# Peptides against a protein of PDB entry 3V4L, part 143

Target 1, 386 residues: chain A of PDB entry 3V4L
Amino acid sequence: GQPLAKDKVALLIGNMSYWEHPKLKAPLVDVYELTNLLRQLDFKVVSLLDLTEYEMCNAVDEFLLLLDKGVYGLLYYAGHGYENFGNSFMVPVDAPNPYRSENCLCVQNILKLMQEKETGLNVFLLDMCRKRNDYDDTIPILDALKVTANIVFGYATCQGAEAFEIQHSGLANGIFMKFLKDRLLEDKKITVLLDEVAEDMGKCHLTKGRQALEIRSSLSEKRALTDPVQGAPCSAEALVRNLQWAKAHELPESMCLKFQCGVHIQLGFAAEFSNVMIIYTSIVHKPPEIIMCDAYVTDFPLDLDIDPKHANKGTPEETGSYLVSKDLPKHCLYTRLSSLQKLKEHLIFTVCLSYQYSGLEDTVEEKQEVNVGKPLIAKLDMHRGL

## One batch from the design tools (peptide; made by RFdiffusion4, then SolubleMPNN)

Design b2_p17_4_s2 (from b2_p17_4, 9 letters changed)
Fold by OpenDDE base, seed 4:
Structure b2_p17_4_s2 (fold): chain B 386 residues (1-386), chain A 17 residues (1-17)
Amino acid sequence: as target 1 above (386 residues)
Amino acid sequence: PKPPLSDSLTGKILLPE
């Protein structure tokens, strides 16, 4: 019969805002587009941008909690990285210069842990460099992997080679995702799909003789990303997995705030990623005696590192939100919370209404505190280990 | 063309369009 997945779970990590390393751009678009495609394939997708070492470890641990016997697991990473002795290292945004294995996540360690979950399929899509790091002489002693015959690696580049990002003026995919996205929905064995992506990448003049896709697989069955999920979750573990994933994707409900002056504000929320949320405010009612009126959000938790200069923008794009702008209401003030994984407490903030009455020169302010609980990924308490 | 930007180590290389 056609292979069935017990469930399908994906963790997508895009690191771009490095502290000590060159900043990237493609991971933003690549993670977003891959998220939308994997959702069309009935994957439960956790999508995370700009993770520290600690946050990446916790994201992997939470991903492993979503894995179980016969579940399809997909890990995508886009960022800086290296390969020493056949071990792939993903570089966190807080990695020092030079970075070493102790500052990075080893993909083969993650694979070991996925094999302990008895997964139905393990897919790694690694859009990173595979060049040796000569500053790291550590030979990781990895435990022997189990023979599970359900493993696929898609490397954006060859062993010992660099991966490239094309410096576009606008939003653009990385080279790997540019070709992967066009085929990802095809009902093909995952290795056959990746071979076709490799052939399409091989036609790209920019990467010809510099970057080529490498496929490394031990896949004995005809498994595809299109394989249907088995019917209703009958196990307690499947119910727990569904609840954990649902918690990580729950947005705050939209609120109608009423001020004493008679102004009504709509407060709304949109997810860009599992750790990135847009807050937007709009004036839905204004008394005629009020001539000017604006609703600002302020007093965010310090853990979110929100620069007030980037808050309360007239467009989503001015916040750095280029991808979800089309799905947002128009004529709002927008604020982008890009680090929801850092939130230890409830998201409490102030809505400040600034307004002017007809015939008064002075601006009046009214404030309301808003508690929206833990939005999106913040519900997983990724910080419980410190 | 601007020279490609590379990481000082093993990071991704930024190619000009």
Scores: peptide ipSAE 0.196, ipTM 0.705, DockQ to the pose 0.167
Fold by OpenDDE base, seed 5:
Structure b2_p17_4_s2 (fold): chain B 386 residues (1-386), chain A 17 residues (1-17)
Amino acid sequence: as target 1 above (386 residues)
Amino acid sequence: PKPPLSDSLTGKILLPE
């Protein structure tokens, strides 16, 4: 019979905004497009941008809580990285220069923990460099991996080689995702699908002699990303997993705020990623005696590190939101919250209405505090260890 | 002046278009 997945769970990490390393761009588009494709494949997807070491560890721990016997686990990473002695290290955005294994996440340690969950399939898609880090002299003594015969690595590059990103002026995929996305929905054994992606990438003139896909697998069964999820969640663990995933993807409900002057504001929320939310405000009713009015969001929790200069923009693109802008209402003010993983408390903020009456020179302000609880990934309490 | 960020020999290489 066709293999069945008990469930399908994916963690996607895109690191771009490095503190002490060159900034990347492709992980933004790659994580977004891969999220949409994996959702079409019935994956529960957690998508995270720009994680610190601590935040990456917590994201992996929360991902491992979603894994269980016969669950398909997929980890995608796009960012800086290295490979020492066949161990792959993902570099967090706060990693020092030079970074070492103590500042990075070892993929083989994650694989060990996934094997302890008795997963049905373990897929790693690693869009990072595999060059040796000569500043890291550590020989990781990894515990022996179990023989589970359900492991697939898709490396964007060969052992000891670099991975490349093309500096487009606009939004563009990375080299690996450009070819992966065209085949990802195919009903093929995952190793066959990746082999076809390797052939397509090998035809590209940009990658010839510089970057080639490497497939490393121990996969004894014909498993595909298209394999159907086993029907209704009958186990308590499957119900808990569904509830935990739903919590990490729950947006605040849209609100209609009424001010004393008679202005009505629509406050709305959109997810770009599991840790990135767009807040938008629009004037839905204005009394005729009010000639001008604007609705600003202010007084965000300090943990979110929101620069007011980047808040309340006339377009989503001016906030750095290029991907979801088509799905957003027009004629709003937009604010991008890009670090929801840092939120320890409820998201409380102020909506400030600034307005002017006809025939009065003075601007009037009214304020309302809004509490939207813990949005998206902030419900997982990734900070419980601090 | 902060020292120039040494191109991380292990980071992704940015290619011009």
Scores: peptide ipSAE 0.199, ipTM 0.712, DockQ to the pose 0.352
Fold by OpenDDE base, seed 1:
Parts: sequence; C-alpha cells; structure tokens
Structure b2_p17_4_s2 (fold): chain B 386 residues (1-386), chain A 17 residues (1-17)
Amino acid sequence: as target 1 above (386 residues)
Amino acid sequence: PKPPLSDSLTGKILLPE
C-alpha cells in the first residue's frame, strides 16, 4: 500500500542577523518559500527567523513535542554552521566569535531525540557550511543511534566544504533552495527527489566544483514528502499536537477602534513567519471636520526591541517585509514585529491617533491601549525554561 | 572577481554575482 504519515511536522530555522558574524540574506526567502511548499504538502510548519541559542533549543524542544510514532519530522536550517567529526552544528545568531560546540546546536543530538519519538521519517535539510571549526576541539561522544532506517540528510554542500549565497541586489534564494523548491512537490521517494536536486545543482556553473549536494540516508522504505497524512486525529496526542501547532499560528483578530472624535481605525495582523508579525493600521472612517489624521502604534513591550524609526511605515517593504506585502491591504501604516519568540507577556501596545480639525492649528491626540494576547509563536511560551 | 565577502572561518560565503 502507499505509505501513510501519522502526521507531518516541520521546523524551519533561518538565521541571518548574526551579532558577531557576517549577515546572511537568503534564509529569509528560503524559509518563506519552503514554508509555503511544505504547507501544500500538508506539513504543520513552524518557521522561525534569527534565533539565539536559547531560542533555538526551545524551538527544537517544541518541535520534538509535536513528534510521535509514525509522524514525519522535517528540520530545515539555513545559516552559519560547521561540521566536526561528522557532527553538524547549527550556529545561533548570538554565537560568540569564535563559536564552539557549547554555543551551537548539534543536529545528531536532535536526531537522537527524534529517534526516541519513533518517528516515521526524519528529514534534515542543512543549508550551512560543513567546514571544520578548528576553534572547537571538542569530540562529542554521541550515544549510539538506534537503527531506525528512516533517516535522510540533505546537506547543501559536501563534507569539509562551504555553502554559498549569491549576492543579488534583490531577494534571492540560496543555491540549495533554488533547486529544491522546483522539485519538492514531486511524488518521489525523498532520496530520489534529493538526487534529482543534486543533478540540477551540479549543472549550476557558479557552484560547479565549489558546492555539491550530499545525501546521507538510511531510508529503507519508499517514503515521500507527498505521502498522505493518516485521516482524522485518532489519538489524544494527535489532538494535542494539532492544538499546539494551531496556537503557534493563531493571529490576533482584526479590530475596529473607535476614537472620541469619531475616527474609526482598522487594526490588522498578518503572519510573515511563526515569530514575525506585521501590524497594519488604516483609517476606515473620518469625520469631514477632520482634515488630517494619522494612526500610529507605539509603547510595545521592551522584550520585542522595536525601534520606533522602523515602525509605522507607509509600505511593508520599509519595515523589511518584502514577502507578504502583496497579501497586505494597501494604504496602511505598517509595523514589523520580528522577535515574537521574546515576548513573555501579552502583546500590549498603544494606538495613537493624531488629528487636526478644519480651522484649528493645533493637533489633537487620542490614545487607546490594545491587548492582543500572545500572538503566533508567543503562545508556546518558549521562555518557560527561565 | 570580487573576493567573497565572508572571511568567516566556517560560515556561509557570499559569492558576488
């Protein structure tokens, strides 16, 4: 019979905004496009940008809570990384220079924990360097992995080699995602799909002799990312998994704020990633006596590190939101909250209305506090370990 | 060819177009 997945869960991490290392660009587009493709494949996708070590650990722990017997688990990582002694290390954005194994997440440790969940398939897509880090002399003694015959690694590069990004003036995929995205929806065994991606990458003149896809697999069964999810959630664990995933993707409801002057503001929310939300405001009603009227958001929780200079922009692109701008209402003010994983409390902020009456020189201000609860990934309380 | 921008010992390398 056709293989069935009990469920399908993916964690996608894209690290770009490193504190002590060169900034990347491709992970933004790569995580976004891969999220949309995996959703078409009925994956429950958590997509996270720019995680610290602690935030990456918590994201992996939450991902592991979504895994169970016969579930397909996919981990994608795009960022800096290294490989020592066959162990792959993902580098968090807060990693020191130089970084070591104690500052990084070991993929083989994650694999061990996934094997304990009795998963149906374990896929790792690692879009990072695999060069040795000579500043890390640690030889991790990993416990012997179980023989589960359900593991697939797709490495964007060969052992001891570097992974590259092409410097485009605009938004562009990384080299691995550029070829992966064109085949990801194919109804093929995942190793066969990755072999075809490797052949396509091998035709790229820019990376020829510099970067090649490496596939490492113990997958004994014909399993594909297209394998259908087994029907209605039959277990309490499957229901909990569905509820937990739904919580991580719950947007605040759109609000209509009414001010004393008779101005009405629509406040809306859009998800760019599981930890990135766009807030947008629009004037939906204005009395004719009001000649000028601006609605801005302010007083965000300090944990979000919102620079007011980047808030309340006339376009999504001016906030750094280039991917979802087509799906947003036009003629709003836009604010991008890029670090929702840092939110410990409810998202409380102020909507300020500044307006001017016809024939009055002075601007009038009205304020309303808005509580939208915990949006998106902030519902998972990724900080519960403090 | 412009040199790759990343002298990062183990990080992803930015290739110039």
Scores: peptide ipSAE 0.182, ipTM 0.716, DockQ to the pose 0.184
Fold by OpenDDE base, seed 3:
Structure b2_p17_4_s2 (fold): chain B 386 residues (1-386), chain A 17 residues (1-17)
Amino acid sequence: as target 1 above (386 residues)
Amino acid sequence: PKPPLSDSLTGKILLPE
């Protein structure tokens, strides 16, 4: 019979906006496209951009809570990284320069914890460098891994080698994702699929002799990402997992705000990632005596670190939202909340209506406070450890 | 001496087109 997954869960992390390291670009597109592909494969996908060490630890802990016996777990990481003594380290955006193992997440530690969950398949897709960090002489004493025969690593590069991004002027995939995306939906054993991706990537003249995909596998069974999820969640644990997943992906409901001047504003929400939300405002009704009006969002929680210069833009692209712009309504003001993982409280903000009456020179302002609860990843309470 | 360009720790390398 075809193998069955009890469930399928993926954590995708894309780190780009490093504080002390060169900024990346490809992880944005790579995480977004991989999210959409894994959703078509019935994966529960948490997609996160630009995580600190603490936020990465919490994201991994929440991912591990979604894992259970016979669940397929997939971890994708795109960012800076290194490999010491066969241990892969993912570099958080707040990592110092130089970074060490104490500032980074060890993938083999995550694998150990996944093996404790008795997972059906463990897939790691690591789009990072695998060069030794000479500033970290620590030999990690990793506990012995269990012999589970269900592990697959797809490394974007060879051991001791660098991974590359092509410096495009526009949005482009990283080299690994460019080839992976074309094969990911194929009903093949995951190691066979990755071998075909390695062959396709090996034809790329830009990376020939610089970057090659490495597959490391102990997978004894024919397991594919296309393997169907076993039917309706019959266990209490499966119900809890589905509820936890649903919470992490629940958008605020669209709201109609009514101002005293008689202007009506539609407030809408869209998810770009599990930690990235677009807020958009549109004027749905305006009295004829009001000649001009705009609805700005302001007074966001300080934890979100929102630059007002990037808020209330006439296009999604001006906010830095290039991926979901096609699915957004036109003729709005747009604001991108890129750090929802930092939100400890309810998302409370102000909608400020600025307007002008016919024959008055002065602008009038009306304000309404809006509470939308905890959107998306903010529902997971990733901060409960502080 | 020009300060060494800090050899950025072994992160992803941006290739020109």
Scores: peptide ipSAE 0.180, ipTM 0.719, DockQ to the pose 0.294

Design b2_p17_4_s3 (from b2_p17_4, 6 letters changed)
Fold by OpenDDE base, seed 3:
Structure b2_p17_4_s3 (fold): chain B 386 residues (1-386), chain A 17 residues (1-17)
Amino acid sequence: as target 1 above (386 residues)
Amino acid sequence: AKPPLPDTLTGVIHLPE
């Protein structure tokens, strides 16, 4: 019979906006495209951009809570990284320069914890450099891994080598994701699929002799990412997992705000990632005596670190939202909330209506406070450890 | 010389247009 997954869960992390390291670009597109592909494969996908060490630890802990016996777990990471003594370290955005193992997440430690969950398949897709970090002389004493015969590593590059981005003027994938995305939906054993991706990378004149995919596997069974999820969640644990997943992906409902001047504003929400939301405002009704009006969002929680210079833009692209812009309504003002993982409280903000009456020179302002609760990943309370 | 930063995803492949 075809193998069955009890469930399928993926954590995708894309780190780009490093504080002390070169900024990356590809992880944005790579995490987004991989999220859409894994959703077509019936994966529950948490997608997170620009995580600190603490936020990465919490994201991994929440991911591990979604894992259980016979669940397929996939971890994708795109960002800076290194490999010491065969241990892979993912570098958080707040990592110092130089970073050490104490500032980074060890993938083999995550694998150990996944093995404790008795997972059906453990897939790691590591789109990072694998060079030795000579500033970290620590030999990690890792606990012995269990012999589960269900582990697959896809490394974007060889041991001791670099992974590459394509520098285009526009949005482009990293080299690994460029080839992976074309094969990911194929009904093949995951190691066979990755071997075909390795062949495709090896045929590319750009990557030949610069980057090659490495596959490390103990997978004894024919398991594929296409393997169907075993039917309706019959267990209490499966219900809890589905509820936890649903919470992490629940958008605020669209709201109609009515101002005293008679202007009506539609406030809408869109998810770009599990921690990235677009707010958009549109004027749906304007009295004829009001000649001009704009609806700005302001007074966001300080924890979100929102630069007002990037808020209330006439296009999604001007906010840095290039991926979901096609699915957004036109003729709005757009604001991108890129750090929802930092939100400890309810998302409370002000909608400020600025307007002008016919024959008055002065602009009038009306304000309404809006509470939309905890959107997306903010419902997981990733901060409960502080 | 400071040793080069552990080479991050610094491999820029310029695709020819």
Scores: peptide ipSAE 0.021, ipTM 0.631, DockQ to the pose 0.527
Fold by OpenDDE base, seed 5:
Structure b2_p17_4_s3 (fold): chain B 386 residues (1-386), chain A 17 residues (1-17)
Amino acid sequence: as target 1 above (386 residues)
Amino acid sequence: AKPPLPDTLTGVIHLPE
């Protein structure tokens, strides 16, 4: 018979905004496009940008809570990384310069924990370099892996090599994602699919002699990312998993704010990633005696590090939101919250209406406080260890 | 001082414009 997944869960991490290392661009597009493709494959996807070491550990722990016997687990990482002695290390955004294994997440440790969950398939897609870090002299003593015959590694590059991104002036994929996305929906054994991606990369003149995909697998069964999810979630564990995933993807409801002057504002919310939300405001009703009015959002929780200079923009693109701009309402003011994982409390903020009456020179302000609870990933309380 | 780790692992492929 066709293999069945008990469920499908993916964690996608894209690190770009490094503190002590060069900034990347491709992980933004790559995580977004891969999220949309994996959702079409019935994956429960958590997508996270720009995580610290602590936040990466918590994201992996929450991902492992979604894993169980016969579940398909996929981990994608795009960012800085290294490989020492066949161990792959993902570099968090807060990693020091130079970084060491103590500042990084070991992929083989995550694999061990996934094997303890008795998963049906373990897929690692590592869009990072595999150069040795000569500043890390640690030889990790890893515990022996179980023989589960359900492991696939797709490395964006070969051992000791670099992974590349295309610097265009615009949005572009990394080299790996550029070829992976064209085949990801194919009903093929995952190793066969990755072999075809490797052949497509090998034909590209840009990558010849610079980057080659490496596949490392112990996959004895014909498992594909297209394998159907086993029917109705009848187990208590499947219900818990569905509820946990739903919490991480619940947007605040859109609301209509009414001001004393008779102006009505629509406040809306959109997810770019599990930790990135766009707030947008629009004037939906204005009395004729009001000649001008604007609705600003302000007074965000300090944990979000919101710079007011980057808030309340006339376009999503001016906030740094280039991917969801087509799906957003037009003629709004837009604010991008890019660090929802840092939110400890409810998201409380102020909507400030500034307006002018016909024949009065003075601007009037009205303010309303809005509490939207914990949006998206903030519902998982990734800070519970502090 | 040890030289910094060489920059960006992502080798910038400048695609020609």
Scores: peptide ipSAE 0.029, ipTM 0.641, DockQ to the pose 0.607
Fold by OpenDDE base, seed 2:
Structure b2_p17_4_s3 (fold): chain B 386 residues (1-386), chain A 17 residues (1-17)
Amino acid sequence: as target 1 above (386 residues)
Amino acid sequence: AKPPLPDTLTGVIHLPE
């Protein structure tokens, strides 16, 4: 019979805004496009940008709580990385220069923990460099992995080589995602699908002899990313997993704010990623006596590190949101919250209405405080040290 | 000479315009 997944869960991490290292661009687009494709494959996707070491550890721990017997687990990482002695290290955005294994997440340690969950399939897609880090002499003594015939690694590059970005004048994928996205929805064994991606990369004149996909697999069964999820969640564990994922993806409800001047504002929310939300404001009713009227958001929690110069933009693109702009309402003011994982408390902020009456030169302001609770990933309390 | 920093994802393929 066709293999069945008990469930399908993916963690996607894209690190681009490094503190002590060169900034990247491709991880933004690659995580977004892969999220949309994996959702079409009935994956529960957690998508996270720009994580610190501590935030990456917590994201992995929360992902491991979603894993259980017969669940398909997929980890994608795009960012800086290295490989020492066949161990792959993901570099967090706060990593020092030079970084070492103590500042990074070992993928083989994550694999060990996934094997303890008795997963049905473990897929690692590593869009990072595989060069040796000569500043890290640590040989990790990894515990002996269990012999499970269900592991697939797709490395964007070969051992000891670099992965590359294509610079275009706009948004572009990394080389790996550029070819992976065209095949990812195919009903094929995952190792066959990745082999076809490797062939497509090898035929392209831009990538030929510069970057080659490496596949490492123990997968003995014909398992595909297209494999159907086993029907209605009959187990308490499946219900808990569904609730935990839903909790991490719950947006605030749209609000209608009414001001004393008779102006009505719609406040709306959109998810770009599990830790990235767009707030938008629109004037839905204005008295005819009011000639000018703008609705600004301000007074955000300090933990979010929101620069007011990047808030309240006339377009989503001016906030750095290029991907969801088609799905957003037009003629709003837009604010991008890119670090929701840092939120310890409720998201409380001020909506400030600035307006002018016909025949008065002075602007009037009215303010309302808004509490939207914990949006998206902020509900998981990733800052609670276990 | 300090060894060069391990070049991260610094492989920028400049496509010719």
Scores: peptide ipSAE 0.030, ipTM 0.649, DockQ to the pose 0.536
Fold by OpenDDE base, seed 1:
Structure b2_p17_4_s3 (fold): chain B 386 residues (1-386), chain A 17 residues (1-17)
Amino acid sequence: as target 1 above (386 residues)
Amino acid sequence: AKPPLPDTLTGVIHLPE
């Protein structure tokens, strides 16, 4: 019979905004495009940008809570990384320079924990460098892995090599995602799909002798990312998993704010990633006596580190939101909240209306406080370990 | 001096214009 997944869960991490290392660009596009493709494959996708060590650990722990017997688990990582002694290390954005294994997440440790969940398939897609870190002399003694025959590693590059971004004037994929995205929806065994991606990369003149996809697999069964999810959630654990994922992707409801002057503002919310939300405001009603009217958002929780210079922009692109701008309403003011994982409390902020009456020189201000609860990933309380 | 850790991910391939 066709293999069935009990469920399909993916964690996608894209680290770009490193504190002590070169900034990256491709992970933004790569995580976004891969999220959309995996959703078409009926994956429950958690997509996270710019995680610290602690936030990456918590994201992995929450991902492992979504895994169970016969579940397909996919981990994608795009960011700085290294490989020492066959162990792959993902570098968090807060990693020191130089970083070491104690500052990084070991993929083989995550694999061990996934094997304890009795998963149906474990896929790792590692879009990172595999050069040795000569500042890390630690030889991790990993416990012996179980023989589960359900593991697939797709490395963007071969051992000891670099992975590459394409510098274009615009947004572009990394080399690995550029070829992966064209085949990801194919109904093929995952190793066969990755072999075809490797062949496509090998035809590219830019990557010849610089980057080659490496596949490591113990996968004994014909399993594909296209394998259908087994029907209605028949277990309490499957229901909990579905509720937990849904909770992590719940947007605030759009609000109509009414001011005393008779101005009405629509406040809307859009998810760019599981930890990135766009707030948008629009004037939906204005009395004719009001000649000028601006609605801006302010007084965000300090944990979000919102620079007012990047808030209340006339375009999504001016906030750094290039991917979802087509799906947003036009003629709004836009604010990008890029670090929702840092939110400990409810998202409370102020909507300020500045307006001018016809024949009055002075601007009038009205304010309303808005509480939208915990949006998206902030509902998981990734900080509960403190 | 140990060479700086190679800036891990991106060897940026400058596509020639």
Scores: peptide ipSAE 0.034, ipTM 0.607, DockQ to the pose 0.546; fails the geometry check

